Peptides against a protein of PDB entry 7PB4. Designs and how they scored, part 111

Target 1, 105 residues: chain A of PDB entry 7PB4
Amino acid sequence: KMLNIKEYKEKLLSTLGEFLEDHFPLPDRSVKKKKKNIQESSVNLITLHEMLEILINRLFDVPHDPYVKISDSFWPPYVELLLRNGIALRHPEDPTRIRLEAFHQ
Target 2, 218 residues: chain B of PDB entry 7PB4
Amino acid sequence: DALQMAVGYFEKGPIKASQNKDKTLEKHLKTVENVAWKNGLASEEIDILLNIALSGKFGNAVNTRILKCMIPATVISEDSVVKAVSWLCVGKCSGSTKVLFYRWLVAMFDFIDRKEQINLLYGFFFASLQDDALCPYVCHLLYLLTKKENVKPFRVRKLLDLQAKMGMQPHLQALLSLYKFFAPALISVSLPVRKKIYFKNSENLWKTALLAVKQRNR

## One batch from the design tools (peptide; made by RFdiffusion4, then SolubleMPNN)

Design b2_p8_3_s1 (from b2_p8_3 with A2L E5Q)
Fold by OpenDDE base, seed 1:
Structure b2_p8_3_s1 (fold): chain B 105 residues (1-105), chain C 218 residues (1-218), chain A 8 residues (1-8)
Amino acid sequence: as target 1 above (105 residues)
Amino acid sequence: as target 2 above (218 residues)
Amino acid sequence: LLIEQLLE
């Protein structure tokens, strides 16, 4: 049973991955190194696929508290995309926490 | 330079605890406004001030005034727009600020130096069509951005669903007509041939300023 | 269903 869930998860993530990469890619932050110390906050942003994987994993690992805290690695447009499409929900008391909705039905 | 001092104030905050914070704020804001409307702002100044206006660092009234004076001297950096979209999604700005930003983005579209990264944001803009306040301006933006590769069956369905919900809106019809031009096989519905593409608020707040920018760059 | 709607 657990193996089937993992396989289903992997298949879902794989199928979603191609779509998400094609339609919702990360912006290329390759700012040309002009010399000035623009400490561009080197926050490594994760892909939408990775974000979904985190949300799915949390749902399976901690089903009684399936919320993930939004980190600096979460690109705000991705968070907004998930929320607007009803894929994720904000915690009612903590707007910095989100859960995967599609799997709670 | 008075402008550099004003931009520095908004970026770093007040250097000295001035007892009259409001007067200092107003002075710097007026400096930015005056320079922006007379000469335009450098791309670096727009980068800084645009982020500040959308970050929620200041109140809505201040943010609105800053955003209204985001007039380029020459060009706007694409990176500034990408960063701005990120700030919009953080939710620290008002709905009115979001509307104003999209109006600004449409108005200033031709002054953005590159479109490659903005085109990558197509899906995010498309997702904003469901916001009734943003929809007219997002349709206009998408009309400017849409390429053949963006016209997908799922987006056609979403637009048709939106039309079913909102009715035959001129801005939706304009976008659908463009979609039909790129992919006629995906849109079987007969669209009324509108001779004139009409977007809401075609007269932007920056009409006079944009004319001045075009004259300076000739 | 919602993910399917996005993929559709």
Scores: peptide ipSAE 0.040, ipTM 0.875, DockQ to the pose 0.125
Fold by OpenDDE base, seed 2:
Structure b2_p8_3_s1 (fold): chain B 105 residues (1-105), chain C 218 residues (1-218), chain A 8 residues (1-8)
Amino acid sequence: as target 1 above (105 residues)
Amino acid sequence: as target 2 above (218 residues)
Amino acid sequence: LLIEQLLE
């Protein structure tokens, strides 16, 4: 049963990956290296695929607390996309945490 | 200059705990408004102020006024638009601000320097069609952005579903007609031959300013 | 179902 879930997860993620890369790519941030010494921490944004993988993994690894904390690596449009389409839900008491919805029904 | 001081105020926030915070804010806001409507703003100024308007740093009234005066002197940087969309999605701005942003984006579309990155946002804009308040303006934006490559079966289905839910809205019909033009095989439904495409007049707020910008850049 | 709708 667990193996089938993992395989299904991998298949789902792989199938989604191509679609998500094609239709929801990250914008090419021309990091204008302005030399100013402010370590603007180049926040490395993750792909939508990676974000979904994190959410799915959290649901399987910690089913009693399936929420993931939104990090700076989470591109806001991706978060909004997941929430708007009902793929993810915000924690009722902590808006900085989201969970995958599709598996809680 | 006065404009740099005003932009700096909005960027850095109020320096002095002075009792006259509101008067200072109003002074700087009026400075930005006056310059924007007379001469337009530089791309760098728009970059800063647009992010401020959408970040939720100030109240809705201030944000609305800032956004209304995002008038370019010459061009708007595409990067500013990409950043703005990110801020829009953080949810710190009001629904009215979101509507105003899309109206602004449609009105200022021709003044954006490049379209390569904004075209990558196509899917995100398309997802915003589900918002009833945004839908008319997003349809107009998509009408401007849509290429043949964007016309996919799943998007056609979503538009048809939306039409079934909302009825035959003029803005949806306009977008569907464009989709049918690019991919006639995907849309079997007979669309009424509308001779005139009717979008909400998003440009009305900036009509005079846009004319002035076009005259300066000739 | 929603993921399926995105995949279709």
Scores: peptide ipSAE 0.041, ipTM 0.874, DockQ to the pose 0.126
Fold by OpenDDE base, seed 3:
Structure b2_p8_3_s1 (fold): chain B 105 residues (1-105), chain C 218 residues (1-218), chain A 8 residues (1-8)
Amino acid sequence: as target 1 above (105 residues)
Amino acid sequence: as target 2 above (218 residues)
Amino acid sequence: LLIEQLLE
């Protein structure tokens, strides 16, 4: 049962990942190279695939507290995309925390 | 100069001690407005001020006024637009500010230096079609951005569903016609051959300013 | 659901 869930998770992540990479890619950071001095906080944005992986892993690893704290690595458009499409939900008391919506209920 | 002081005020925020915070804010806002409408703003100034307008740092009235004066001297940086979209998603700006932003983006589209990164945001703009207030302007933006590679079966379905929900809107019809042009096999529905594409005149707010920008860059 | 559309 757990293996099937893991395989299903991987397949889901893979299928979603390809779609999301094709249609919701990260903007190319290429603009940062030239001007030295702007301490643009080199916040490494994660891919939408990585974000989903984090959310799914949290749901499986900590099902009683499946919420993930939104970090600076979470690109706001991705967060909004997940929330708008009902893929994720904000914590009712802490808007900085989101969870994967259990689609199987 | 006065403009640098004004931009610096908005960037750094008001110094706590002044009892006349509102007067100072108004003075700096008027300075930005005056320069923007007369000469346009440098790309760097637009980058700073656009982010401020969308970040929720100031009230809606101030944000609206700043956004209305985001008039380029020459070009708008594509990076500024990408950053702006991120701010829109943070949810600290009003719905009216979002509408104004899309109107601005359509109006200023030709002045954006590059389109490669904006094209990567296609999916995010498309997702905003479900917002009734944004839909007309987003359709116009998508009409400007759409390439053959963006025309996918799932997007066609979403547009047709949206049309079924809200009726045959001129802006939806324009976008669907473009989709049919790129991918005729995906759209079986007979679209009326409209000779004229009709979008809301989003540029009306900036019409005079846009003419001036075009004259300066000639 | 967007997910269902993604899985098709």
Scores: peptide ipSAE 0.037, ipTM 0.873, DockQ to the pose 0.127
Fold by OpenDDE base, seed 5:
Structure b2_p8_3_s1 (fold): chain B 105 residues (1-105), chain C 218 residues (1-218), chain A 8 residues (1-8)
Amino acid sequence: as target 1 above (105 residues)
Amino acid sequence: as target 2 above (218 residues)
Amino acid sequence: LLIEQLLE
């Protein structure tokens, strides 16, 4: 049973990966660091694929508390995309936490 | 420079000790407004002030006034727009501010220095079509951004579903017509031949300012 | 189903 779940997860992530990369890529932050002073928070943004992987892993690892805390690595447009499409839900009492919805049916 | 002091005030925030916080804020806001409407703002000033207007640092009234005076002297950096879209998604700005931003983005579209990164945001803008308040302005933006590569079967289905829900809106018809132009095989529905594309005049708020910008950059 | 709708 666990092997089938892992395989399904991998297949889902691989299939989604190409689509998400094509249609929802990260903006290239390659704007050269010329002016020093904007503390561009050196926060490394993760891909939408990686974000989904984190959400899926949390659901499997901690099914009784499947919520993930939104970190600075979470690009706000990705969070909004997941929420708006009903793929993820915010915690009712803590808006900084989200869970994967699509797999709770 | 009075403008630099005003921008610095908004960037650093009000110093706690000032008894006349509201008067100081109004003074700096008027300074920004006056310069923006007379001469336009530098790309760096727009970068700073646009983020402030969308971050929720100040109240809605202040944010609205700042956003209304985001008038370029020459160009707007595409990076400023990308950052702005991120702030919109954080949800700290009002619905009215979001509408105003999209109106601004359409009105100022030609003054954005590059479109490469904005084109990568196509999917995010398309997802915003579901918001009834944003839909007319997002359709206009997508009309400006759409390339053949963006016209996909799933997006066609979403537009047709949206049309079924809200009726044959002029802004949806304009976008569907463009989609049919790029990919006629994906749209089997006969679209009325509209000679004139009618979008809501989002530029009306900045009409006089835009004329002045065009005159300075000739 | 929702993921499928995004992928469609």
Scores: peptide ipSAE 0.038, ipTM 0.875, DockQ to the pose 0.124

Design b2_p8_3_s2 (from b2_p8_3 with A2L)
Fold by OpenDDE base, seed 5:
Structure b2_p8_3_s2 (fold): chain B 105 residues (1-105), chain C 218 residues (1-218), chain A 8 residues (1-8)
Amino acid sequence: as target 1 above (105 residues)
Amino acid sequence: as target 2 above (218 residues)
Amino acid sequence: LLIEELLE
């Protein structure tokens, strides 16, 4: 049973990965660091694929508390996309936490 | 320079010790407004002030006034727009500010230096079509951005579903017509031949300013 | 359904 779940997860992530890369890529931060000390928080943004992987893993690893804390690596447009499409839900008491919805049916 | 002091005030925030915080804020806001409408703002100034207006650092009234005076002297950096979209998604700005931003983006579209990164945001803008308040302006933006590669079956279905829900809106018809132009096989529905594409005139707020910008850049 | 819609 666990193997089938892992395989399903991998297949889902692989299929979603190509689509998400094509239609929702990260903006190229290749803006050359011109020297102005704007502390652009050197926060490495993760891909939407990686974000979904984190959410799925949390659901499987901690099913009784499947919420993930939104970190600085979470690009706000991705968070909004997941929430707006009903793929994720915010914690009712803590707006900084989200869970995967689609798999709770 | 009075403008540099004003921008610095908004960037660094009000110094706690000033007894006349509201008067100081109003003074700096008027300085930015005056320069923006007279001469336009540099791309760097727009970058700073646009982020401030959308970050929720100040109240809605102040944010609205800042956003209304985001008038370029020459160009707007596409990076500023990408950053702005991120702030919109954080949800610290009002719905009215979001509408104003999309109106601004459509009005200033030709003054954005590059479109490559903005084109990558196509899917995010398309997702915003579900917001009834944003839909007319997002349709206009998508009309400006849409390439053949963006016209996909799932997006066609979403547009048709949206039309079924809200009726045959002029802004939806304009976008669907463009989609049919790029991919006629995906749209089997006969669209009325509209001779005139009609979008809500979002540029009216900046009409005089836009004329001045065009005159300076000739 | 939403995931399916995103996958299409």
Scores: peptide ipSAE 0.032, ipTM 0.873, DockQ to the pose 0.131
Fold by OpenDDE base, seed 3:
Structure b2_p8_3_s2 (fold): chain B 105 residues (1-105), chain C 218 residues (1-218), chain A 8 residues (1-8)
Amino acid sequence: as target 1 above (105 residues)
Amino acid sequence: as target 2 above (218 residues)
Amino acid sequence: LLIEELLE
């Protein structure tokens, strides 16, 4: 059962990942190179695939507290995309925390 | 200069000690407005002020006024638009500010230096079609951005569903017609051959300013 | 719906 869930998770992530990479890619960081001095916070944005992986892993690893804290690595458009499509939910008391919505209920 | 002082005020925020915070804010806002409408703003100034307008740092009235004066001297940086979209998603700006932003983006589209990164945001703009207030302006933006590679079966389905829900709107028809042009096999529905594409005149707010920008860049 | 669309 756990193996099937893991395989299903991987397949889901893979399928979703390809779609999301094609249709919701990260903006190319190429603009950062030239002007030295703007401490543009080198925050490494993660892919939507990585974000989903984090959310799914949290749900499986800590099902009683499946919320993930939104970090600076979470690109706001991705967060909004997940929330708008009902893929994720904000914590009712802490808007900085989101969880994967259990689609199987 | 006065403009640099004004931009610096908005960027750094008000110094706590002044009892006349509102007067100072108004003075700096008027300075920005005056320069923007007369000469336009540098790309760097637009970058700073656009982010401020969308970040929720100031009240809606101030944000609206700042956004209305985001008039380029020459070009708008694509990076500024990408950053702006991120701010829109943070949810600290009002719905009216979002509408105004899309109107601005359509109006200023030709002045954006590059489109490659904006094209990568296609899916995010498309997702905003479900917002009734944004839909007309987003359709116009998508009409400007859409390439053949963006026309996918799932997007066609979503547009048709949206048309079924809200009726055959001119802005939806315009976008669907473009989709049919790129991918005729995906759209079986006979679209009326509209000779004229009709979008809301989003540029009306900036009509005079846009003419001035075009004259300066000639 | 999005997930279903993604899985198709």
Scores: peptide ipSAE 0.032, ipTM 0.868, DockQ to the pose 0.129
Fold by OpenDDE base, seed 2:
Structure b2_p8_3_s2 (fold): chain B 105 residues (1-105), chain C 218 residues (1-218), chain A 8 residues (1-8)
Amino acid sequence: as target 1 above (105 residues)
Amino acid sequence: as target 2 above (218 residues)
Amino acid sequence: LLIEELLE
């Protein structure tokens, strides 16, 4: 049963990954290396695929607290996309935390 | 100059020590408005101020006024638009600000220096069609952005579903007609031959300013 | 719904 869930997860992620890469790619941030010393921490944005993987993994690993904290690596348009389409839900008391919705029904 | 001081105020925030915070804010806002409507703003100034307007740093009234004066002297940087879309999604701006942003984006579309990155945002704009308040303006934006490669079966289905829900809206019909032009095999439904495409006049707010920008750049 | 659409 666990193996089937993992395989299903991987298949789902792979199928979704191609679609998401084609239709929701990250914009090419021309990091203009302006030399100014302010360590603007080049926030490395993760892909939508990686974001979904994190959410799914959290649901399986910690089912009693399936919420993931939104980090700076989470591109806001991706978060909004997941929330708007009902794929994810915000924590009712902590708007910085989101969970995968599809598996809680 | 006065404009640099005004932009710096909005970027750095109000200095705590001034008893007349509201008067100072109004002074700087008027400075930005005056320059924007007379001469337009530099791309760098638009980059800074657009992010401020959408970040929720200031109140809705201030954000609305800033956004209304995002008039370019020459061009708008595509990077500014990409950043703006990110801020829009953070949810710190009002619904009215979102509507105004899309109106602005449509009105200023020709002044954006490049379209490569904005075209990558196609899917995100398309997802915003579900918002009833945004839908007319997003349809107009998509009408400007849509290429043959963007016309996919799943998007056709979504548009048809939206039409079933909302009725035969002129802005939806315009977008569907464009989709049919690029991919006639995907749309079997007979669309009424509308000779005139009717979008909401998003440009009305900036009509005079846009004419001035076009005259300066000739 | 989106997941279902992505899985077809």
Scores: peptide ipSAE 0.032, ipTM 0.870, DockQ to the pose 0.130
Fold by OpenDDE base, seed 4:
Structure b2_p8_3_s2 (fold): chain B 105 residues (1-105), chain C 218 residues (1-218), chain A 8 residues (1-8)
Amino acid sequence: as target 1 above (105 residues)
Amino acid sequence: as target 2 above (218 residues)
Amino acid sequence: LLIEELLE
C-alpha cells in the first residue's frame, strides 16, 4: 500500500510536473550581470515540480497540519497558479501558508 | 537630476523624518509624470518604477499614477514585464491596478525589446482569463502572444467554456478566431466570420504619448 | 477534478 502511494505520488508529480513545466516554465533569468549593485536577490527559485513535491510531502508527513510556508524560493506566479487552479489552498488565518488541496478530496 | 531624485525617492521610500511626506511625494510624482509624458522614461527607470507601482509599497492612487506614466523613451525591458507579473501574483496590488497593468502591457507591447520571456508567461496570462475584469485585456494580450504551439486542446476547452459562461464577447471571439486559424481541427464550432477584430482600445490612455514615442524613435 | 482536468 505504501509503495502504491509512493508510486502514485511519483506519477502524479511527474505528470503534473511535466505538464506544468511545459506550460509554465520558469523565465530564464539571463540577467546579464551588468555591474550595478542590483542586490541580486540570490534566492534560487525552485521549479514547480519541486514546489509540488514539497506540498505533497508535507501532506503525507504532517497530515494534521499540511501547510507549507511560502518561502522566497516560491515564484509568486507558481503560487498563484496553484491557488487559482485549486491545487493549493491558503491557510485561512495565515496567507503565507498553503496546502495541497487535490489530495484532501 | 530631478528625475533621478524622484526615482530614488520611490525606490528607497520616504525617509521617516520628513514632516511633509505628502508634499514631497507629490513633487516627485509630478517630476516623473512630467518627464515621462514629455520625453519618456529610460528602460531602467521603468524597471524600477513599474515594480514599485505593483509591489504595494504605496497607496493605490500613487500606484495608478506611476503606472499611467510608464511611458518609454525607447524600449521597455522584457525583464521588467516578467518581474511585474510576479508582483501581480503577490496580490498586494488592487484589481484596478491589475487592469491598468494589462492595459499598459497591451498599449506598450510593441515597445518591449524582446518577447521570448513574455511568451513563456503565456500560461499565466491564460489563467487570468477567468477574471472578468481582466478578460478583455488578457484576450488582447494573448491575441498578440499566441503562437501555434500555444494552441492546446485544454486551452480550447477553457475558452469554449468561458464563452459559454460569458457569452459571445468580441475579445473572446477574436482570440478563438486566432486559435481556429492555428488549429482548425481543435475548434469544430463555427465562429462568426468577423471581418474586424475589436478589442477595447487600451491605447486610449497613452495615445498622445505613444505617438510622441513613435515620432522620437523614427 | 482540476487535477483530472490537468491530467487529461
Scores: peptide ipSAE 0.028, ipTM 0.863, DockQ to the pose 0.119

